# Ledger of designs, part 69: peptides against a protein of PDB entry 3ESW

Target 1, 322 residues: chain A of PDB entry 3ESW
Amino acid sequence: NNIDFDSIAKMLLIKYKDFILSKFKKAAPVENIRFQNLVHTNQFAQGVLGQSQHLCTVYDNPSWHSIVLETLDLDLIYKNVDKEFAKDGHAEGENIYTDYLVKELLRYFKQDFFKWCNKPDCNHCGQNTSENMTPLGSQGPNGEESKFNCGTVEIYKCNRCGNITRFPRYNDPIKLLETRKGRCGEWCNLFTLILKSFGLDVRYVWNREDHVWCEYFSNFLNRWVHVDSCEQSFDQPYIYSINWNKKMSYCIAFGKDGVVDVSKRYILQNELPRDQIKEEDLKFLCQFITKRLRYSLNDDEIYQLACRDEQEQIELIRGKTQ

## One batch from the design tools (peptide; aimed at target 1 F19 I314)

Design b2_p28_5 (made by RFdiffusion4)
Pose (drawn by RFdiffusion4):
Structure b2_p28_5 (pose): chain A 322 residues (1-322), chain P 28 residues (1-28); non-standard residues A184 YCM
Amino acid sequence: as target 1 above (322 residues)
Amino acid sequence: SDELALSLRNLIDSLEDLADSQKELEDL
């Protein structure tokens, strides 16, 4: 009995596909309650649910993608990307070009395109002039800035001239293309959209302890890559936990294809208690949403995606890539 | 379900490695 493994191996891969295609089916009402309910047992759940709605479908918008592309200096971007591919892009330029592009976009965005804003400059006094602004709080948007999905307008008084500069906080990333300033918040909103506009596979990663950033899929490294525009950073998920020494509890990724707990990639010391939701319930929550996010996908798509997800679980469950 | 899916996938990979090992033994 030379036991045939090749036979048994090729078989199973077949059986596995059925298991997978079954998993991403229906929404049998049994687990539906578990969902509709969990979203009332727990607000961390309603939190993730809400964000999934604002953040997964929103950046897939051709109208926007095109405006961003019109607006960005593609000649400059692609020139530099090409210049860096010139100084040899790995023996296998095997979709490595895509990585060089993301890196350059980070540079352009930071060094060139968008600017940070703690307190705003005075609108009437010069440009370099923020530390003579004392804030008078926040309030609702006026008629004009109401158009751009704004909730809060921080207002400031200039002690040198008396005029009041205002700093609306927008969510319309197309508006940010114009204003070209802000904090992680909008830096990240616009950067996610920018990444999506090159048709890259992109995600919005949310840290409960007030920071946001991106994840991009590198076909060259065939895994998700951490991208933080504020820090012009490429593949440095440790940056928060170690370099900054920031204490963190949860990290959640959002995208067109799904919602995934990516904590393990980032929270690699200074771990805070995860005391917000039964870990079993969180797994369920993401799965249900990811499943919901895929009813209209076909079998080949449902499967290829589920494998990428699995590849990611092993990466996170373990301590490394591969 | 996820744990089962990973287990099945790891089993498939292990069976492919055993099949390769058997080919190497035959060649020897």

Design b2_p28_5_s1 (made by RFdiffusion4, then SolubleMPNN; from b2_p28_5, 17 letters changed)
Fold by OpenDDE base, seed 2:
Structure b2_p28_5_s1 (fold): chain B 322 residues (1-322), chain A 28 residues (1-28)
Amino acid sequence: as target 1 above (322 residues)
Amino acid sequence: DIEELLKLREKIKELEEKAKKQKEELEK
């Protein structure tokens, strides 16, 4: 009897699809109980949930995308992308164009658009006066600052004129299009919105050790790509562990379609104790949140995303991102 | 279990490759 391997493969593929889809059905009562208990008993889990409720959805705002596209110098950006694509991109196919776009957006954002703010300039003395600024501490936002999702305002005194300068830490990315300054938080927040405004699949990566960056899903590379706006870095996940010799414990990626522990991509050495949550509980938490984010998706979308997730998990386990 | 899924996916790929080879042998 000639084994019809094609028929068997098709049958197994159907069963595989059904099995995948079954995992994304409504959570069982036991899973809901486990989730509730975990979030109520573990502060790290509560933090991850809280971040997911914001970061997974906030950037999917069409009105914000329009404002971003109206604010950026699109003519300059596309001119530069077209120029770089014309050199080398034709040999690699059309899908590489988006990688060139992200690289140009990194350049444009760092070089032309946004500024690093270690200390603000004195509002009275003007430009290049940050050296004269002494930190006095932090306070809550005033009535105007509160309109732009400001949690904290850093207060500085000018040593030259004695005036107080406020540096509000805005979380509203539209306000950041106006202010055009900040630290890693503001950089990553606005840059995540910028990438989303071009219709890209983007995740916000939170590192417990006070850094944040993006991941972009490259259709050309067929994987998640490290993107750090502060560093103008594309596909360099090693920069933190190796170049900075940074010690890290957790890196969590937040996207519209899921929450993923990406620590294995970035923590290559100097791993800090992962003592905030049990590994099994973190895995469960990320899967549970991801499942909830996909409840409205159709079977084909769920299956495609599950295939992408599996590929990412293989990459994270095998260390094949180099 | 992701491991079970990966094994199943690998088995599907193995069977697809066998099917391809079987087709190539029938076309010779």
Scores: peptide ipSAE 0.044, ipTM 0.687, DockQ to the pose 0.730
OpenDDE base, seeds 1, 3, 4, 5: peptide ipSAE 0.038, 0.038, 0.035, 0.039; ipTM 0.671, 0.655, 0.647, 0.657

Design b2_p28_5_s2 (made by RFdiffusion4, then SolubleMPNN; from b2_p28_5, 19 letters changed)
Fold by OpenDDE base, seed 5:
Structure b2_p28_5_s2 (fold): chain B 322 residues (1-322), chain A 28 residues (1-28)
Amino acid sequence: as target 1 above (322 residues)
Amino acid sequence: DMEKLLELKEKIEKLKKLAKKQEEELKK
């Protein structure tokens, strides 16, 4: 009797789908109690929750996407993408076009659009005067700065003219389209919105040790890809641990469809103590927030996302990123 | 639970490969 392996596989797949869907059903009362207790008793968990409430949803704004697309030089961007795609893209399939787009957006953003601001130029002396700027400290925003979700303003005095220059740390990415300057926070914030404006699957990665970057889901590579706008980096997750010799404890990715501990992708050496939360509690927290974010999705969407999550977990366990 | 899922997925992939091999053998 030829074992109908196809029928068995189909039956197992149905059971597997049902099992996956059962995990995304309404949280049990015990899970809600565990979640509430965790976020009330653990400051790190509360921080992750607070970040998820902002970072998972803020970039899904159609009005912002329109403003971004109207602000960027789309003709230049697509011309450059088409040029690179015409060389190799047709042989590797249409999905590679999006990888070329992200690479061009990295180039365009760093080279043509946005500026790194270690210190601001003097408002009185003009361009290339940042070397004359002495930090005086930080203060709260004024009435105008407060309109653009500004939490902190860095204050600088010019050693040449004695005037004060304010460097507001804006969290409004639309204001950053105007100012076109900042540090890793402003770079990652605006670049995340830019990628989202092209309809891409993007996550914001927060590192506890004061750095931030993006991940993009490549349909060509069929995985999450490291993207750092500050470094013009695509698919180089090793740069922090290996090239910078950075010590790190946590990397958490925030996207519309989930929150994921991606520390294993980026922390390759010099791991700092992971003492802020129990590993089991962090795993539970990320899964619980992810369930909440997916609550309105249909069964097919939930299943597809769960399959993607499983592939990512396999990748993170096996170290097969490259 | 993740290990069980991985095992189940691996079993499904093995079964699909076996099904394909059987189809290829039946066409000979």
Scores: peptide ipSAE 0.034, ipTM 0.647, DockQ to the pose 0.666
OpenDDE base, seeds 1, 2, 3, 4: peptide ipSAE 0.026, 0.031, 0.019, 0.029; ipTM 0.577, 0.640, 0.484, 0.630

Design b2_p28_5_s3 (made by RFdiffusion4, then SolubleMPNN; from b2_p28_5, 19 letters changed)
Fold by OpenDDE base, seed 1:
Structure b2_p28_5_s3 (fold): chain B 322 residues (1-322), chain A 28 residues (1-28)
Amino acid sequence: as target 1 above (322 residues)
Amino acid sequence: DIEKLLELKEKIKELQKKAEEQKKEEEK
């Protein structure tokens, strides 16, 4: 009796697909109760939920994408991408072009477009005067600053001329296209929007220990790739734990299709206590939010995303990029 | 749950490979 391995494989694949799809069905009443209780009783869970409500959807704005593409020097960007692709990319296939694009966007953003602002220059004394600036504290936005989703304004006094300079911490990424300066928050916010404007799959990664970065899904590498605009870094998840010797507890990735605990990718040593939530509850929370984000997707889209999720989970468990 | 899914995926791949080998033997 020749075992029909093809028939068995097809049957098992159908059962596997059905099983995967069953996980993304509408949440049971018991899951909704567990979710509501968790976000009501756990402050960290409430924070993750609040971030997901903003970060998972805010960058999916076609009007913003158009404004970004109109603001960037696309001719320079594509010229540089084409130049690097022409050296090596034709041998490796078309999917590598997007990796070259992201690498050029990192270069362009850090070198040509955006500026790091630890202290602002004095509005009266002009450029390269930040050394003369003394922080006086922070205050609320004025009427003009409030138009651009500004929660806080840092106030500085010039030691040379005595004038006050305001540094608004804008959360509107379109305003950041004009101001072209900030710290890790402004850098990551605008750079996430830039990557999204090119139609890329991007996640915003929040680290509890006051840093933020991106992940890009590379079709060439077939995985999520670390991207830090501040560092001009591509595929270097180790930089925080190893190079900076940074202590960290949580790294959470927020994307349109899901929320994922990516701590295992970035926390390689010097792990801080993970005492803000039970591990099982965090896993449940991320899965529940992800499930909600996928409610409108068809079975094929759900299956493809679930296959991607499984590959990522394997990577995170093994601690090795395949 | 992930380990069981991985085992199932590996089993499916193994069975697919055996099915391809059988087809190659039947075409000879």
Scores: peptide ipSAE 0.123, ipTM 0.768, DockQ to the pose 0.505
OpenDDE base, seeds 2, 3, 4, 5: peptide ipSAE 0.105, 0.098, 0.099, 0.119; ipTM 0.760, 0.758, 0.751, 0.769

Design b2_p28_5_s4 (made by RFdiffusion4, then SolubleMPNN; from b2_p28_5, 18 letters changed)
Fold by OpenDDE base, seed 1:
Structure b2_p28_5_s4 (fold): chain B 322 residues (1-322), chain A 28 residues (1-28)
Amino acid sequence: as target 1 above (322 residues)
Amino acid sequence: MNEELLKLKEKIEELKKKAEEQKEKEKE
């Protein structure tokens, strides 16, 4: 009896698909109760939920995408991408073009477009005067600053002229296209929007220890790729733990299609205590939010994303980027 | 990931490979 291995494989694949799809069905009442109790009783869980409500959806704004594309020097960007692609890209297929695009966007953003602002220049003394600025503290936004989702304004006094300079911490990424300066928060916020404006699959990664970056899903590499706009870094998840010797506890990725604990990708050494939530509860929380984000998707979309999730989980368990 | 799902996926891949090997032998 020749075992029809093809028939068996097809049958098992159908059962596997059905099983995967069953996980993304509407949450049972017991899961809803567990979720509500978790976010009500655990502050970290509430924080993750709050971040997901903003970060998972805010960048999916077609009007913002248009404004971004109108603001960037697209001719320069594509010229540089085409130049790099022409060297090696034709042999590796069309999917590698997007990796070159992201690398150029990193270059363009850091070198040509955006500026790091530890201290602002004095509004009176002009450029290159930040060395003369003394922090006085922070205050709430004024009426003009409040128009651009500003929660905090840092206040500086010039030691040379005595004038006050305000550094608003804007959360409106469209305002950041104008101001073109900030710290890791402003950099990551605007750069996430920039990547989304090119139609890319992007996640915002929040680290509890005061850093933020992006992940991009590379179709060429068939995985999530670390992207840090501040560092002009592509596919270097080790930079924090190894190069910076940074101590970290949690890295959470927020995207339109899910919330994922990506701590294992970035925390390679010097792990801080993970005492903010039980590991099982964090896993449940991320899965529950992810499930909600996918409620409107069809079975094929759900299955494709679930296969991607599985590959990522295998990668994270092995501690090796495939 | 449920270890059972990983095992199932690995088994599917193994069976696909065996099916290809069988088709190659039937062409000889």
Scores: peptide ipSAE 0.027, ipTM 0.580, DockQ to the pose 0.579
OpenDDE base, seeds 2, 3, 4, 5: peptide ipSAE 0.020, 0.022, 0.027, 0.025; ipTM 0.418, 0.518, 0.565, 0.540; seed 5 fails the geometry check

Design b2_p28_6 (made by RFdiffusion4; failed a check: the pose's geometry)
Pose (drawn by RFdiffusion4):
Structure b2_p28_6 (pose): chain A 322 residues (1-322), chain P 28 residues (1-28); non-standard residues A184 YCM
Amino acid sequence: as target 1 above (322 residues)
Amino acid sequence: SLDNLIEETKNLIETVEELAENQKKLEE
């Protein structure tokens, strides 16, 4: 009995596909309650649910993608990307071009395109002039800035001239293309959209301890890659936990294709207690949403995606890539 | 239950593929 493995191996891959295609089916009302309910047992759940709604579908918008592309200096971007591909781009330029593009976008965005804003500059006094602004709090948007999905307008008084500069906090990333300034918040909103506008596979990563950033899928490294625009950083998920020594509890990724707990990629010391939600319930929560996010996908799509997800679980469960 | 079955099936596939490679080496 030379036991045929190749037979048994080829078989199973077949059986596995059925198990997968079954998993991403229905929404049998049984687990539906578990969902509609969990979202009331727990607010960390409502939190994730809410954000999934604001953040997964939103950046897939051709109208926007095109405006961003009109607006960005593509000639400059692609020139530099091409210049860096010139100083050889790996023996296997095997979709490595895509990585060189993301890196250059980071550079352009930071060195060139968008600017940081703690207190704003005085609108009437010069440009370099923020430390003579004392803040008078926050308030609602006026009529004009209400158009751009704004909740809070921070207002400031200039002690040197008396005028009041205001700093609306917008969520419309197209508005940010104009204002070209802000904090992680909007830096990240716009940068996610920018990445999506090159048709890249992109995600919004949310840290409960007040920071946001991106994840981009590198076909060259065939895995998700951490991208943080504020820090002009490419593949440095440790940056928060180690370099900054920031204490963190949870990290959640959002995208068109799903919602995934990516904590393990980032929270690699200074771990805070994860005391917000039964870990079993969180797994369920993401799965149900990811599943919901895919009813309209076909079998080949449902499967290829589920494998990428699995490849990711092993990466996280373990301590490494591959 | 289904998630556990999928995980176990995948681990079984990896084991069968590794044994198939070992078996080809032994034949050589």

Design b2_p28_6_s1 (made by RFdiffusion4, then SolubleMPNN; from b2_p28_6, 13 letters changed; failed a check: the pose's geometry)
Amino acid sequence: DLDKEIKELREKIKEVEKKAEEQKKLEE

Design b2_p28_6_s2 (made by RFdiffusion4, then SolubleMPNN; from b2_p28_6, 14 letters changed; failed a check: the pose's geometry)
Amino acid sequence: SLDEEIERLRKLIEEVKKKAEEQKRKLE

Design b2_p28_6_s3 (made by RFdiffusion4, then SolubleMPNN; from b2_p28_6, 18 letters changed; failed a check: the pose's geometry)
Amino acid sequence: SLDEEIKMLKKKIEEVIKKAKEQEEKKK

Design b2_p28_7 (made by RFdiffusion4)
Pose (drawn by RFdiffusion4):
Structure b2_p28_7 (pose): chain A 322 residues (1-322), chain P 28 residues (1-28); non-standard residues A184 YCM
Amino acid sequence: as target 1 above (322 residues)
Amino acid sequence: EEEEEEEIYEFFLENFEEFKEKVEEWEE
């Protein structure tokens, strides 16, 4: 009995596909209650549910993608990307070009395109002039800025001239293309959209302890890559936990293809208690949403995606890439 | 497309026992 593995191996891959295609089916009402309910047992759940709704489908918008592309200096971007591909892009330029593009976009966005804003500059006094602004709080948007999905307008008084500069907080990323300023919040909103506009596979990563950033899929490194626009950072998920020494509890990724707990990629010390939701329930929550996010996908798509997800679980479960 | 299929197959072979257990439990 030379036991035939190649037979058994080829078989199973077949059986596994059925197991997978079965998993991403129906929404049998049994687990539906578990969902509709869990979103009432727990707010961390309603939190993730709400954000999944604001953040997964939203950046897939051709009208926007095109405006961003019109607006960005593609000649400049692609020139530099090409210049860096010139100084040899790995023996295998095997979709490495995509990585060089993301890196350059980070540079353009930071060094060139968008600007940080703690207190705003005075609208009437000069440009470099923010530390003579004392804030008078926040309030609702006026008629004009109401158009741009704004909730809060921080208002400030200029002690040198008396006028009041205002700093609306917008969610319409197309509006940000104009204003070109803000904090992680909008820096990240616009940067996610920018990444999506090059047709990249992109995600919005949310840290409960008030920071947001991106994840981009590098076909060259065939895994998700951490991208943080504020820090012009490429592949440095440790940056928060170690470099900054920031304490963190949870990290959640959002995208068109799914919602995934990516904590393990980032919370690699200074771990805070994860005391917000039964870990079993969180796994379920993401799975149900990811499953829901894929009813209209076909079998080949449902499968290829589920494998990428699995490849990611092993990456996180373990301590490394590959 | 062919490279992706090969990568899935290699990955499957590395996790063969784990995937087999999951499938057996699912068939029960």

Design b2_p28_7_s3 (made by RFdiffusion4, then SolubleMPNN; from b2_p28_7, 8 letters changed)
Fold by OpenDDE base, seed 2:
Structure b2_p28_7_s3 (fold): chain B 322 residues (1-322), chain A 28 residues (1-28)
Amino acid sequence: as target 1 above (322 residues)
Amino acid sequence: KEKEEKQIEEFFLENFEEIKEKVEEFEK
């Protein structure tokens, strides 16, 4: 009896596709109850939900993408990408061009476009006066600052002239195209929008221990790639745990198509206690939010994303030892 | 059902690369 392995394989593929699609069907009443109880009883879960409601959708704004593309020096960017691609990219195929683009955007953003602001310059004394600035604390936004989704304003006094300088922490990335300065939050916020404006698959990664960065899905590497605009870093997930010796507990990635615990990619040593939520409840929460984000997608889109998710889970389990 | 679904999931995760290669051969 010749076992028709091809027929068995086709049947397995059909059953697998149906099985995967079944997971993304409408949540059962019991899952909805579990979700509601979790977000009402666990503050960390509520925080993850709140972040997902913003970060998973805010960057999918075509009007913002147009404003970004009109603001950037595209001629310089593409000239540099084309130059690097012409050296080495032809040997690796066309898909590597996007990796060169992301690397150039990292360079351009850090070197030419955006500035780190530990302390603001004095509005009265002018440039290079941040050394004279003393923090007085933080306050709420004024009427003008409130127009740009400002949650807090850091207040500084100039030791030289005695004047007050305000450093509003804007969450509106379009305002950041004007101000062109900030800390990790402003850097990651605007850089996430920039990457999205080029039509890239991007996630915003939140670390509980006061850092944020991006992930980009490389078609060339066929995986999620660490991207940190502050560090001009591409594919260096180890920089926090190893190079900085940073202690971390949670890294959560937020994208249009899902919420994923990516802690295993970044927390390589010095792990802090994961005591904010049960591991099973966090896994459930991320899956439940992901399911909701994919509810309007077609069966083929759901299947392709599920295959991508499985590849990522395998990567996260096996570690970089392959 | 949940145990069978979990076993199927584990099987597919463990054999994903081999399954993917076979899928890519059949989608051609």
Scores: peptide ipSAE 0.021, ipTM 0.446, DockQ to the pose 0.053
OpenDDE base, seeds 1, 3, 4, 5: peptide ipSAE 0.018, 0.017, 0.009, 0.014; ipTM 0.444, 0.433, 0.441, 0.386; seed 4 fails the geometry check

Design b2_p28_8 (made by RFdiffusion4)
Pose (drawn by RFdiffusion4):
Structure b2_p28_8 (pose): chain A 322 residues (1-322), chain P 28 residues (1-28); non-standard residues A184 YCM
Amino acid sequence: as target 1 above (322 residues)
Amino acid sequence: SEDELYELARKIHLFPDEKEEILEEFLE
């Protein structure tokens, strides 16, 4: 009995596909309650549910993608990307071009395109002039800035001239293309959209301890890559936990294809207690949403995606890539 | 039984170069 593995191996891959295609089916009402209910047992759940609604579908918008592309200096971007591909782009330029593009976009966005804003500059006094602004709090948007999905307008008084500069906090990323300033918040909103506008596979990563950033899929490194626009950073998920020494509890990724707990990638010391939700329930929560996010996908899509997810679990479960 | 088959199939899918060793250990 030379036991035939190649037979048994080829078989199973077949059986596995059925298991997978079954998993991403229905929404049998049994687990539905578990969902509709969990979102009332727990607010960390309602939190993730709410964000999934604001953040997964939103950046897939051709109208926007095109405006961003019109607006960005593509000639400049692609020239530099091409210049860096010139100083050889790995023996296998095997979709490595995509990585060089993301890196250059980070540069353009930071060095060139967008600008940070703690207190705003005085609108009437010069440009470099923020530290003579004392804040008078926050309030609702006026009529004009209400158009751009704004909740809070921080207002400031200029002690040198008396006028009041205001700093609306927008969520319409197209509005940010104009204002070209802000904090992680909007830096990240616009940068996610920018990445999506090149048709890249992109995600919004949310840290409960007040920071947000991106994940981009590098077909060259065939895995998700951490992208943080504020820090012009490419593949440095440790940056928060180690370099900054920031204490963190949870990290959640959002995208068109799903919602995934990516904590393990980032919270690699200074771990805070994860005391917000039964870990079993969180796994379920993401799975149910990811599953819901895919009813309209076909079998080949449902499967290829589920494998990428699995490849990611092993990456996180373990300590490394591959 | 179906759970074991799922886990086995998953391991073979993720680690194809180790398929003979995974199947040998499962059959033991």

Design b2_p28_8_s1 (made by RFdiffusion4, then SolubleMPNN; from b2_p28_8, 11 letters changed)
Fold by OpenDDE base, seed 1:
Structure b2_p28_8_s1 (fold): chain B 322 residues (1-322), chain A 28 residues (1-28)
Amino acid sequence: as target 1 above (322 residues)
Amino acid sequence: DDKMLEELAKKIHLEPDKRKEILEEFLK
């Protein structure tokens, strides 16, 4: 009896799809109880939840996307992308064009558009006066600064003229299109919005040890790609652990379709104690939030995302950071 | 049995080029 291996394989693949879809059904009462208990008893879990409520959805704003696209020099960007794409003779297919776009956006953002601000220039003395600025501390926003989701204002005194300069830490990415300066937080915030404005699949990565960056899902590479706007870095997840010799404990990625612990991609050495939450509870938390984010998706969308998630988990386990 | 079938299904999903080999090994 010739075993119909194709028929058996087809049946097993159907069962696998059904099994995967079953994981994304509405949460059972016991899962809801576990989730509620976890976020009420564990501060780290509460922090992850709070971040997910903001970061997973805030960048999905069509009005913001329009403002971004109207603000950027699209002619320059696409000219440069087309130029780089033309060098490779279209040999790698259309999907690679998006990788070139992200690389150009990194270049454009760092070189032409945004500025690193360790200390502000003196408002009275003008440009290139940051060396004369002494920090006095931080305070709350004034009435004008409060309009732009500002939680903290750094205060500086000029050693030359004695005047006070305010450096508001704006969280409104639209305001950052105007100010065009900041540190890693402002850089990552605006750059995440920029990538989203081009219709890209993007995650915001939060590192507990005071850094933030992005991930972009490359259709060409068929994986999540590290993207750091501050470093003009594409696909270099090792830069923190290896190049900077940074000690890290947690890296959590926040996207519209899920929350993922991506620590294994970035923490290659000098791992700090992961003592903020039990590993099983963190895994549960990320899966639970991800499940909630996908409640409105159809079975095909859920299945495609679940297949992507599985591939990512395999990558993270194998340590295949190329 | 359900867990074994799920594991088999997962292997077949992840290794499409080895589906026949995987199934032959399971049926032995």
Scores: peptide ipSAE 0.306, ipTM 0.899, DockQ to the pose 0.709
OpenDDE base, seeds 2, 3, 4, 5: peptide ipSAE 0.274, 0.277, 0.294, 0.249; ipTM 0.887, 0.887, 0.892, 0.877

